# Designs tried in a protein design run: peptides against a protein of PDB entry 3S8F. Part 278

Target 1, 157 residues: chain A of PDB entry 3S8F
Amino acid sequence: VLTLFVAVPSLMTAFTVAASLEFAGRLRGGRGLFGWIRALPWDNPAFVAPVLGLLGFIPGGAGGIVNASFTLDYVVHNTAWVPGHFHLQVASLVTLTAMGSLYWLLPNLTGKPISDAQRRLGLAVVWLWFLGMMIMAVGLHWAGLLNVPRRAYIAQV
Target 2, 166 residues: chain B of PDB entry 3S8F
Amino acid sequence: DEHKAHKAILAYEKGWLAFSLAMLFVFIALIAYTLATHTAGVIPAGKLERVDPTTVRQEGPWADPAQAVVQTGPNQYTVYVLAFAFGYQPNPIEVPQGAEIVFKITSPDVIHGFHVEGTNINVEVLPGEVSTVRYTFKRPGEYRIICNQYCGLGHQNMFGTIVVKE

## One batch from the design tools (peptide; made by RFdiffusion4, then SolubleMPNN)

Design b2_p26_6_s2 (from b2_p26_6, 11 letters changed)
Fold by OpenDDE base, seed 5:
Structure b2_p26_6_s2 (fold): chain B 157 residues (1-157), chain C 166 residues (1-166), chain A 26 residues (1-26)
Amino acid sequence: as target 1 above (157 residues)
Amino acid sequence: as target 2 above (166 residues)
Amino acid sequence: ELLPLLLQVYNSSIAMLLAMLLDIGA
């Protein structure tokens, strides 16, 4: 119950950000139900990273609700499911947000804009990180459902 | 201009808040799906039972490994297991195939895990508390007990064995 | 055994929903 209460503000914050993004996308010429998404600055790693983090947070958030269930937790507790959840929340959302922040912060601190090459590299890093994190997270969640134990180097599965 | 933007943002926020509520129901559906698919992993919770961890090794049903397996009825057994740094007692645990086994697990020292491979038995063991798990082994053989809760320097080597006899 | 679990999910969901509504209303 306590965890669920904490989840509500986080969820609201996430969707508030999404609302702002929709507004921004529409201001940039996006139309329709999904056209505003394409209008967002996907060429900027400072933008892409946090957004990908948010996308990773969606299944992680759902998993959080699962973990917060006293009865359902019997299925997933102390299995590979748990680190899978953590990696989505921390290593995806938090880390990608931090990465995105750096792509904004460093140019501002140094007074030098990033080069086009650096921008492209940044995009590659962010997307590859996201992809790798999703693969790992899916694997860990799947393993957890198969009762692979947490904090153990062996598994019968 | 600022006022117009503010109004527009509020409209989108309301829409996304509505969406968030819808997503809540989606999450509930996902939970339901998980439960329906993985019900075999559910371990029913029992009543809270306490024990003194400072004396559990000296007196009571956990004190003698040779007396740890108690037949409580026809094809029914209770097994009193200690999880300690760093192992399980008794080890091995010998039980008959097809019998209903009630594990009573506690710890004399720190928190441990009790995860039996090939089964849905997966509980934390807290000093001063007794974890109760009911299980029936359908197949004979050896089942490894794994500690899946950090308990010290020897945690990674903390294993036990359940031997299911035909 | 499934019914108690479903009831818990139901109750938890209601609690979360109420928390959300209270937060929005505040």
Scores: peptide ipSAE 0.015, ipTM 0.712, DockQ to the pose 0.064; fails the geometry check
Fold by OpenDDE base, seed 4:
Structure b2_p26_6_s2 (fold): chain B 157 residues (1-157), chain C 166 residues (1-166), chain A 26 residues (1-26)
Amino acid sequence: as target 1 above (157 residues)
Amino acid sequence: as target 2 above (166 residues)
Amino acid sequence: ELLPLLLQVYNSSIAMLLAMLLDIGA
């Protein structure tokens, strides 16, 4: 039970990040309840990548609570659910954050801005990555709930 | 300026806190739903029981697979199961349909998994510890036991069978 | 500022409630 309190700093961070995004969006002219979201720089892969990572991290974080629960972990432990969680946390959040960092870092290191073609390609890569990861993660979580075992080549579903 | 920005961010944080409060009950409901729909059928025992893995094959209730299934009451059985590299004992495990089965599972060697297909029985088996799971098989037939914890070169071939008799 | 404190209390409460709910069916 005490393990679940590890979620506290994560929740604090999440709210801070969300607040920062809203602030940024409103500074960019966004108004209303959701207008600030549209006003964010969705044309910049250096921005989009980590944001998509964060979006994937939300269900992943919720899954962390499930995995840390004694009763619920009994259900999902060593099932396909666990790999699903990993792919949200590592292959989504960490990887997309790394991608975003790269899109910012390389232009700064080389002194050469990315071309428009590179920008568009970057956006495509990030969105496709996110989409693929979400499909896979949802599938793995679903399979896990159906008691598909982890570390086994066979399953009865 | 930076000060004004910080103040604004704090204001937005308050809004997000309010939103999170509103969502709290939604998540509670979702958790309740998940518990109700996915945790039924298996009752794990929370009591820690320990055994000596070096002698568990030689003496005690796990030593003789022919005596592994013990009737403890009317329509109640205890099954002493060993998970080892690379299989299960007894194999098959034969139990009657509709009976309350208490599985007492341990390992003489390394950590294994005990995943019973078609059920919610899914536990790790640690040497020196006894895993206790209570389950009632409602349907007769064969249920495959799968090791879902890597235990060595023969891990992928480690299977067992529970036979539920009418 | 009270916000950091309130945030901590709020998050801790949520975590506690979730922990209790998730493990109540042990």
Scores: peptide ipSAE 0.017, ipTM 0.732, DockQ to the pose 0.032
Fold by OpenDDE base, seed 3:
Structure b2_p26_6_s2 (fold): chain B 157 residues (1-157), chain C 166 residues (1-166), chain A 26 residues (1-26)
Amino acid sequence: as target 1 above (157 residues)
Amino acid sequence: as target 2 above (166 residues)
Amino acid sequence: ELLPLLLQVYNSSIAMLLAMLLDIGA
């Protein structure tokens, strides 16, 4: 019972971030239930990267509940499921956030804005990264449910 | 302006909290579906048992691999397995098809994994503790035991075999 | 055999629901 109370601060943070995004989108002219999403600055890799990370973090967070559940953990523990969870949490959110931070930080450190070509390249990088990570993560979770072990180079599947 | 923005954010937060509650039921449904379609099942575990890892090789039921398989009933066996760096004993583990097998697994050295391919047997083996797994092999053949917990330089080659006889 | 798992899911869900409701009320 107390285990799930640990999730409360994380949920509060997630909701705050989501609320901030909605507010920002609406300030940028977005209207309606979903119009605010389109109004967000999707042309900026410094924005897109962490947002894509957040999207990956949603299923990862849900998986966290599974991993923290005593009986459900027995099903997924030390299977490919766990690496799948890691790649959503670390290799997606954390990594993409770091990438996004660099796209903001480097121009500020150099005092020069990135070129349009660099911006487009940055967008390509983060979208391709996200796509690849999602494919891999889904595969790992699926394999985990099929009882493919982690930390092994072979499996009977 | 800042105050107005703050109030707006709070309102949005409440909305997203409500959304999260709705999604909770979706997640529950997904979990239920996963459980319903999952073929691994549940393997019962026994009571927590402790053993001295420093003497487990010298005395007790794990000391002699030749005595590791103990018939406890007409169609029931207990198998005392050691997971060690880097292998399993006995190896192979020979059991009859259709028999109820209780694996009693422990380690004399470090933490290992005991993952049996083709089954839902998947437990960590801790020195000083006895892992208990109950399983009935319905199909004859060879089942590979894989260590899925890093245990040292030879981890990747740590395998065992369960031979299920007709 | 799945009953213990389902019960755990149920209990966890109730706990989560309670936590979320408390958060909304705070």
Scores: peptide ipSAE 0.015, ipTM 0.738, DockQ to the pose 0.076
Fold by OpenDDE base, seed 1:
Structure b2_p26_6_s2 (fold): chain B 157 residues (1-157), chain C 166 residues (1-166), chain A 26 residues (1-26)
Amino acid sequence: as target 1 above (157 residues)
Amino acid sequence: as target 2 above (166 residues)
Amino acid sequence: ELLPLLLQVYNSSIAMLLAMLLDIGA
């Protein structure tokens, strides 16, 4: 029963980050309930990538609650659901954060800013990555709920 | 300057915490829906049971595949199943339609999976432990058992069959 | 058959809710 208390620090962190984003957006001139989102630097892949990672982490976190539940895990354990979960957590959040970090780090290390073409290409890469990961993750979760086993090349649905 | 920034951030935290509480109810609803639509009625049964994996093949209820299916009552059976590298015994497992089946599954070697297609029977099988699953087959036919836990070179070929008789 | 699952969801949700409330109060 108390197992879900482990989620509290993660939730605190996530929503603190969200609060920081709102604050930053408002400092950049965003107004209203959602105007601060538009004011964020969406033209910078170093910003966009980790934010998209955070968005993917939300459903992953929800899945974490399921996986941590004894009775619910009985249903989803060792099905395609599990790969769906950690692809959101690792291949989305961690990977996109790494990509974002790279877009910030390399220009700083080399002392050379990225060109406009490189910037636009970077944006395309991280958005396409995010889209692909979301499609795959949804598919894996769906397959898991249809009782497709993990680590098996054959299944009957 | 820093103090003002901190106070401002704290103000936004209240809103986001409230949002988190709202999302809790959304998650509960989604979980409830998932369970209602995707459960096959498998019920975990029994207490934690231990067995010696080094002797389970030589003595006890798993030793003889011919005696693996035991009638325990009217329309009730216990099936003692071994998951091993790389298969299941008995194979096939023959049970009657409509009977309550208690599967008692263990392993003599490494960790395996026990996933029965067409059902939500899905348990890990650990050496030294007995996994207990209760299920009633409503439809006659053959049900394939799949190992969904990597167990070695032959893992991908590790299959069994449950034959449900009319 | 669904009762144990629902009960677990219920209990887990209460625990999580309590944790969140404690966080808000902190």
Scores: peptide ipSAE 0.016, ipTM 0.739, DockQ to the pose 0.079

Design b2_p26_6_s3 (from b2_p26_6, 14 letters changed)
Fold by OpenDDE base, seed 4:
Structure b2_p26_6_s3 (fold): chain B 157 residues (1-157), chain C 166 residues (1-166), chain A 26 residues (1-26)
Amino acid sequence: as target 1 above (157 residues)
Amino acid sequence: as target 2 above (166 residues)
Amino acid sequence: DLLELALLVYNSSIAMLLAGLLAIGA
């Protein structure tokens, strides 16, 4: 139980980011319970990528709670569950954030804005990446619950 | 207005932080409640037992694989298992069906895994520590032990067998 | 059953997170 307090900083950060998103959406004219979400710049891959990373991070964080539980970790530890969790945390959040950062950084470094075609391609890449990561993550978590071992090429399932 | 924006941001942050704290308490409460109501399904943590990995092969209950299976009571056995690069000792491990088996597992070299297929037995094996797992095999047959912690070049071929006899 | 418990905690946590997010958005 005490180990769960490790989640405090991450949750605080996550919800602070959520607060920033709500503020940004409302500044952009969004109103009501969900209107602020629609008002966010979904046409910008530099924005969409990190947000999709955050969405993947939510179930990953929930899995982190499981991993942090002594008794529950017994079930999932060193199974495919673990890489499933990592792929949500690293290959989703971190990677998508990095991708988003590049979409912002490269135009600024080169002094040239991205073309509309590049923007559209970027959006496609980010969404496809997210979709693929979700499929893979669900598969890995599911396999882990079926006692598929980590770091083994064979499993009795 | 920057001042208004700053105040708004602070308000949102305070709200979301309050929510985050509330959620933390909810999670803790949920886990506590679940553990309190479902204690029968919880595998209790064993007492930390330490051994010297440098002498475990020469002295003590792990030293002789022929004496690794010890009957401790009616239909109760303790099995002293070594996980090493790259295998398990004894191999095979022979136990009777329906008996309560206490596995005492340690390593003389590096960290290994002890994952028994067809069971929920899955523990890490650390040199200097003894992993204790209690299990009753209800079905006779062969159960493969898999190392699920990378332990070197031969990791992928590190297997053992538990033979459950009728 | 620990597997059932894990699933319960996992799913409940996700549900609570989602519910909370929706509630704050309101």
Scores: peptide ipSAE 0.019, ipTM 0.751, DockQ to the pose 0.601; fails the geometry check
Fold by OpenDDE base, seed 5:
Structure b2_p26_6_s3 (fold): chain B 157 residues (1-157), chain C 166 residues (1-166), chain A 26 residues (1-26)
Amino acid sequence: as target 1 above (157 residues)
Amino acid sequence: as target 2 above (166 residues)
Amino acid sequence: DLLELALLVYNSSIAMLLAGLLAIGA
């Protein structure tokens, strides 16, 4: 119940953000069902980072529903699944959003725009972070399903 | 025009609502699949049973590790297990192969975990509550018990053993 | 548990619909 309660504003936000992104993409010349995605500013780490965070949050949200089910939670509770879940939520969405925010905040605070080199480096950082986070998350979820325990340094798999 | 833009955004919101609903059904399907494939051996939760953690070591079925394994039927046993800082008792737990084992697990101190490797036994153990787990060991050998709930400085070294005899 | 699954489906659907309606109405 509580999890679903939290899901309501999250889904509302998802609808709004997705709609805004599609509209923005179409305004930037994107056409068709997916053309608007390509038209988004993927050259800006301040944009890319939080979007990647949102993408990681989708499976995390699904996992939240799983964790909220008593029967399903029995399978995954206190296994590596749980760390996999919250790493998607915190280390993916929150962290990437924070990282992206820095690419806006720091130039604003210093009054100096980021250089092209810094921009490219930023893109590399956030993409690599996302990739690493996805690998770790998938691995942890998989390990959890294989009954690898949480909070233990040893496992029989 | 803000009004025009707003109207256009609303159209996209409707589309994304439809997409979200579709994805919901996909997620439900995945959940259903997970249930079907991973819950066949799920141990049902027992009835709520309470115990006084302050006296559980001194009196009752958990008090004597030597009497912790009780035969309740021809091929059925109840094992009264204590999870404590930092170990399990009895240790080892000795049970016959192929017998139905009912574990009654509680704690005299703090919350612990009871995760038996090679099995689907994985429960939290709360002081004042008795966790009930039913399992039949099909293979003889040693099964390690792992504490998967942080319980203090010795948590990482808190292990037990179940010995399944032929 | 089929009952739990049914409840999960129901509650999740309601939450989704509510969120969608709120988003459209905002």
Scores: peptide ipSAE 0.013, ipTM 0.709, DockQ to the pose 0.073
Fold by OpenDDE base, seed 1:
Structure b2_p26_6_s3 (fold): chain B 157 residues (1-157), chain C 166 residues (1-166), chain A 26 residues (1-26)
Amino acid sequence: as target 1 above (157 residues)
Amino acid sequence: as target 2 above (166 residues)
Amino acid sequence: DLLELALLVYNSSIAMLLAGLLAIGA
């Protein structure tokens, strides 16, 4: 249980980012408890990608707490649960952040803005990626709870 | 005004930090609740037992698969299992239904997994260490042992069987 | 052994290709 305090810095970081998003949304004219969310630049794949990554990171982080518990880890260790956790952390947050960074970096390096078509395509890519990752992650976590082993092609469910 | 913006950011940050800390305690509480209500089947960590992986095949309780199942009481058995590249011994493992089985599992070579289908038995097996798992099979039949830790080219084919007899 | 090696090479190649595609996309 004491090991769980390692989550404090991570949570602090995560919610600091959330605070920044709220501030940004309010600066863009968003008001109320949730209006600031709508005011964020959801038309920009450079923004949407890392934000979706953060959203995927939330359940992944919660899973990290579970994995850090000795007793609870016994239930999920070396099951499909673990790959589910990894894919949320790496293939969601890290990958989507990298994608988003690319959408920012290339226009800045070239000095040329992306076209509207490229922008729309980018949005489609990151949203579809996120959707696919969520489906896979939910499936893997579910399978893990059903005692489907990791690194095996068969299971008794 | 940069100063004004800075103050605003700090205010939001403090609020969200408080929320984050609260969530941490919620998670801890949920874990505590889960443990309090679902204690059955939890296998606590035992004392670390060590063996020499270089001699475990030649000497000791793991050396002879024919003597791997040892009755330690009227309805209690200890089973000495080797996980190796790429299989388990003894194979099959034969135990009585309803008996308390203590599995003592080790490896002579690399890290393996010991995942028994239909049970909550799922441990890693490290060379030089003995994994101890206690379980009672309530239903007769065959239970497959699966290696769920990568151990080499034959990993995917590494299976064993536990036969529970009436 | 040869089959196992072939499967390993196959899976590794797929993984590398996917990693490459992801690297281009990231």
Scores: peptide ipSAE 0.007, ipTM 0.740, DockQ to the pose 0.020
Fold by OpenDDE base, seed 2:
Structure b2_p26_6_s3 (fold): chain B 157 residues (1-157), chain C 166 residues (1-166), chain A 26 residues (1-26)
Amino acid sequence: as target 1 above (157 residues)
Amino acid sequence: as target 2 above (166 residues)
Amino acid sequence: DLLELALLVYNSSIAMLLAGLLAIGA
């Protein structure tokens, strides 16, 4: 009951966001099954950041289900798996969304648009951040499955 | 207008639903694989047993480390373990190879972890609660116990040892 | 474990279906 109560609204949001992205891409001239993706504003860090956050949230959300499962939680609880989950949820989704928000907010607050150089730098930062987070998260999840303990500096695995 | 846009968005949701379902099955398969490969050898005995953390050191089965290992049957033992700041008792824990060991772990002070290297034994230890884990050591040797729940300044040095004898 | 897995599959499937239906209906 509790799982359903949380999962249903979350999945509704996910579907809505995905549909909205496809719609936006098609409005921008994208065609075909995947052409709409390319049509999205990938040159805007305010867009790219939260989208990458959402992509990271997918495996993170799956991990949430694992962590909520009694038997599966027994396997992963207090292992490196948990930090991996958090880095997807917080350091990826939340952080990237915040970064993206800043790329929108700052120009609006200052009344000055971001320069092309700032835009390119922002894109680089966001993509590199995402890449780093994915590497770290995958590593932590893998280590967790190998029974590497959380909050311990040594492990025999 | 907004109404037209909303209607158009709805046209794409069916496809995304299908994709999401497919991904769901992939994740479920991965979960199943994880369960199949990581649950062997440990029987979680989720008994809701409570103890008074303020007296657990003075009276009861955890009070005397010398009496912590109790033979309960042929090739069956119960080990009463205390996790405390900053260590475990008894230390070492000595058990025979091939015996069924029931660990009953509690804490007199703060929350600790009980992670046994080389095994899939990994539980939190809460003051006032008894964590119960059943395990059979198939290989003799030393198994290190690690605290994986921050419990204070000495957390990183909180170790114990299980010695499995032939 | 198998029971929990079954329940997980069941609940997840129901959640997904409900979410999809609600999303389409919204």
Scores: peptide ipSAE 0.016, ipTM 0.698, DockQ to the pose 0.083

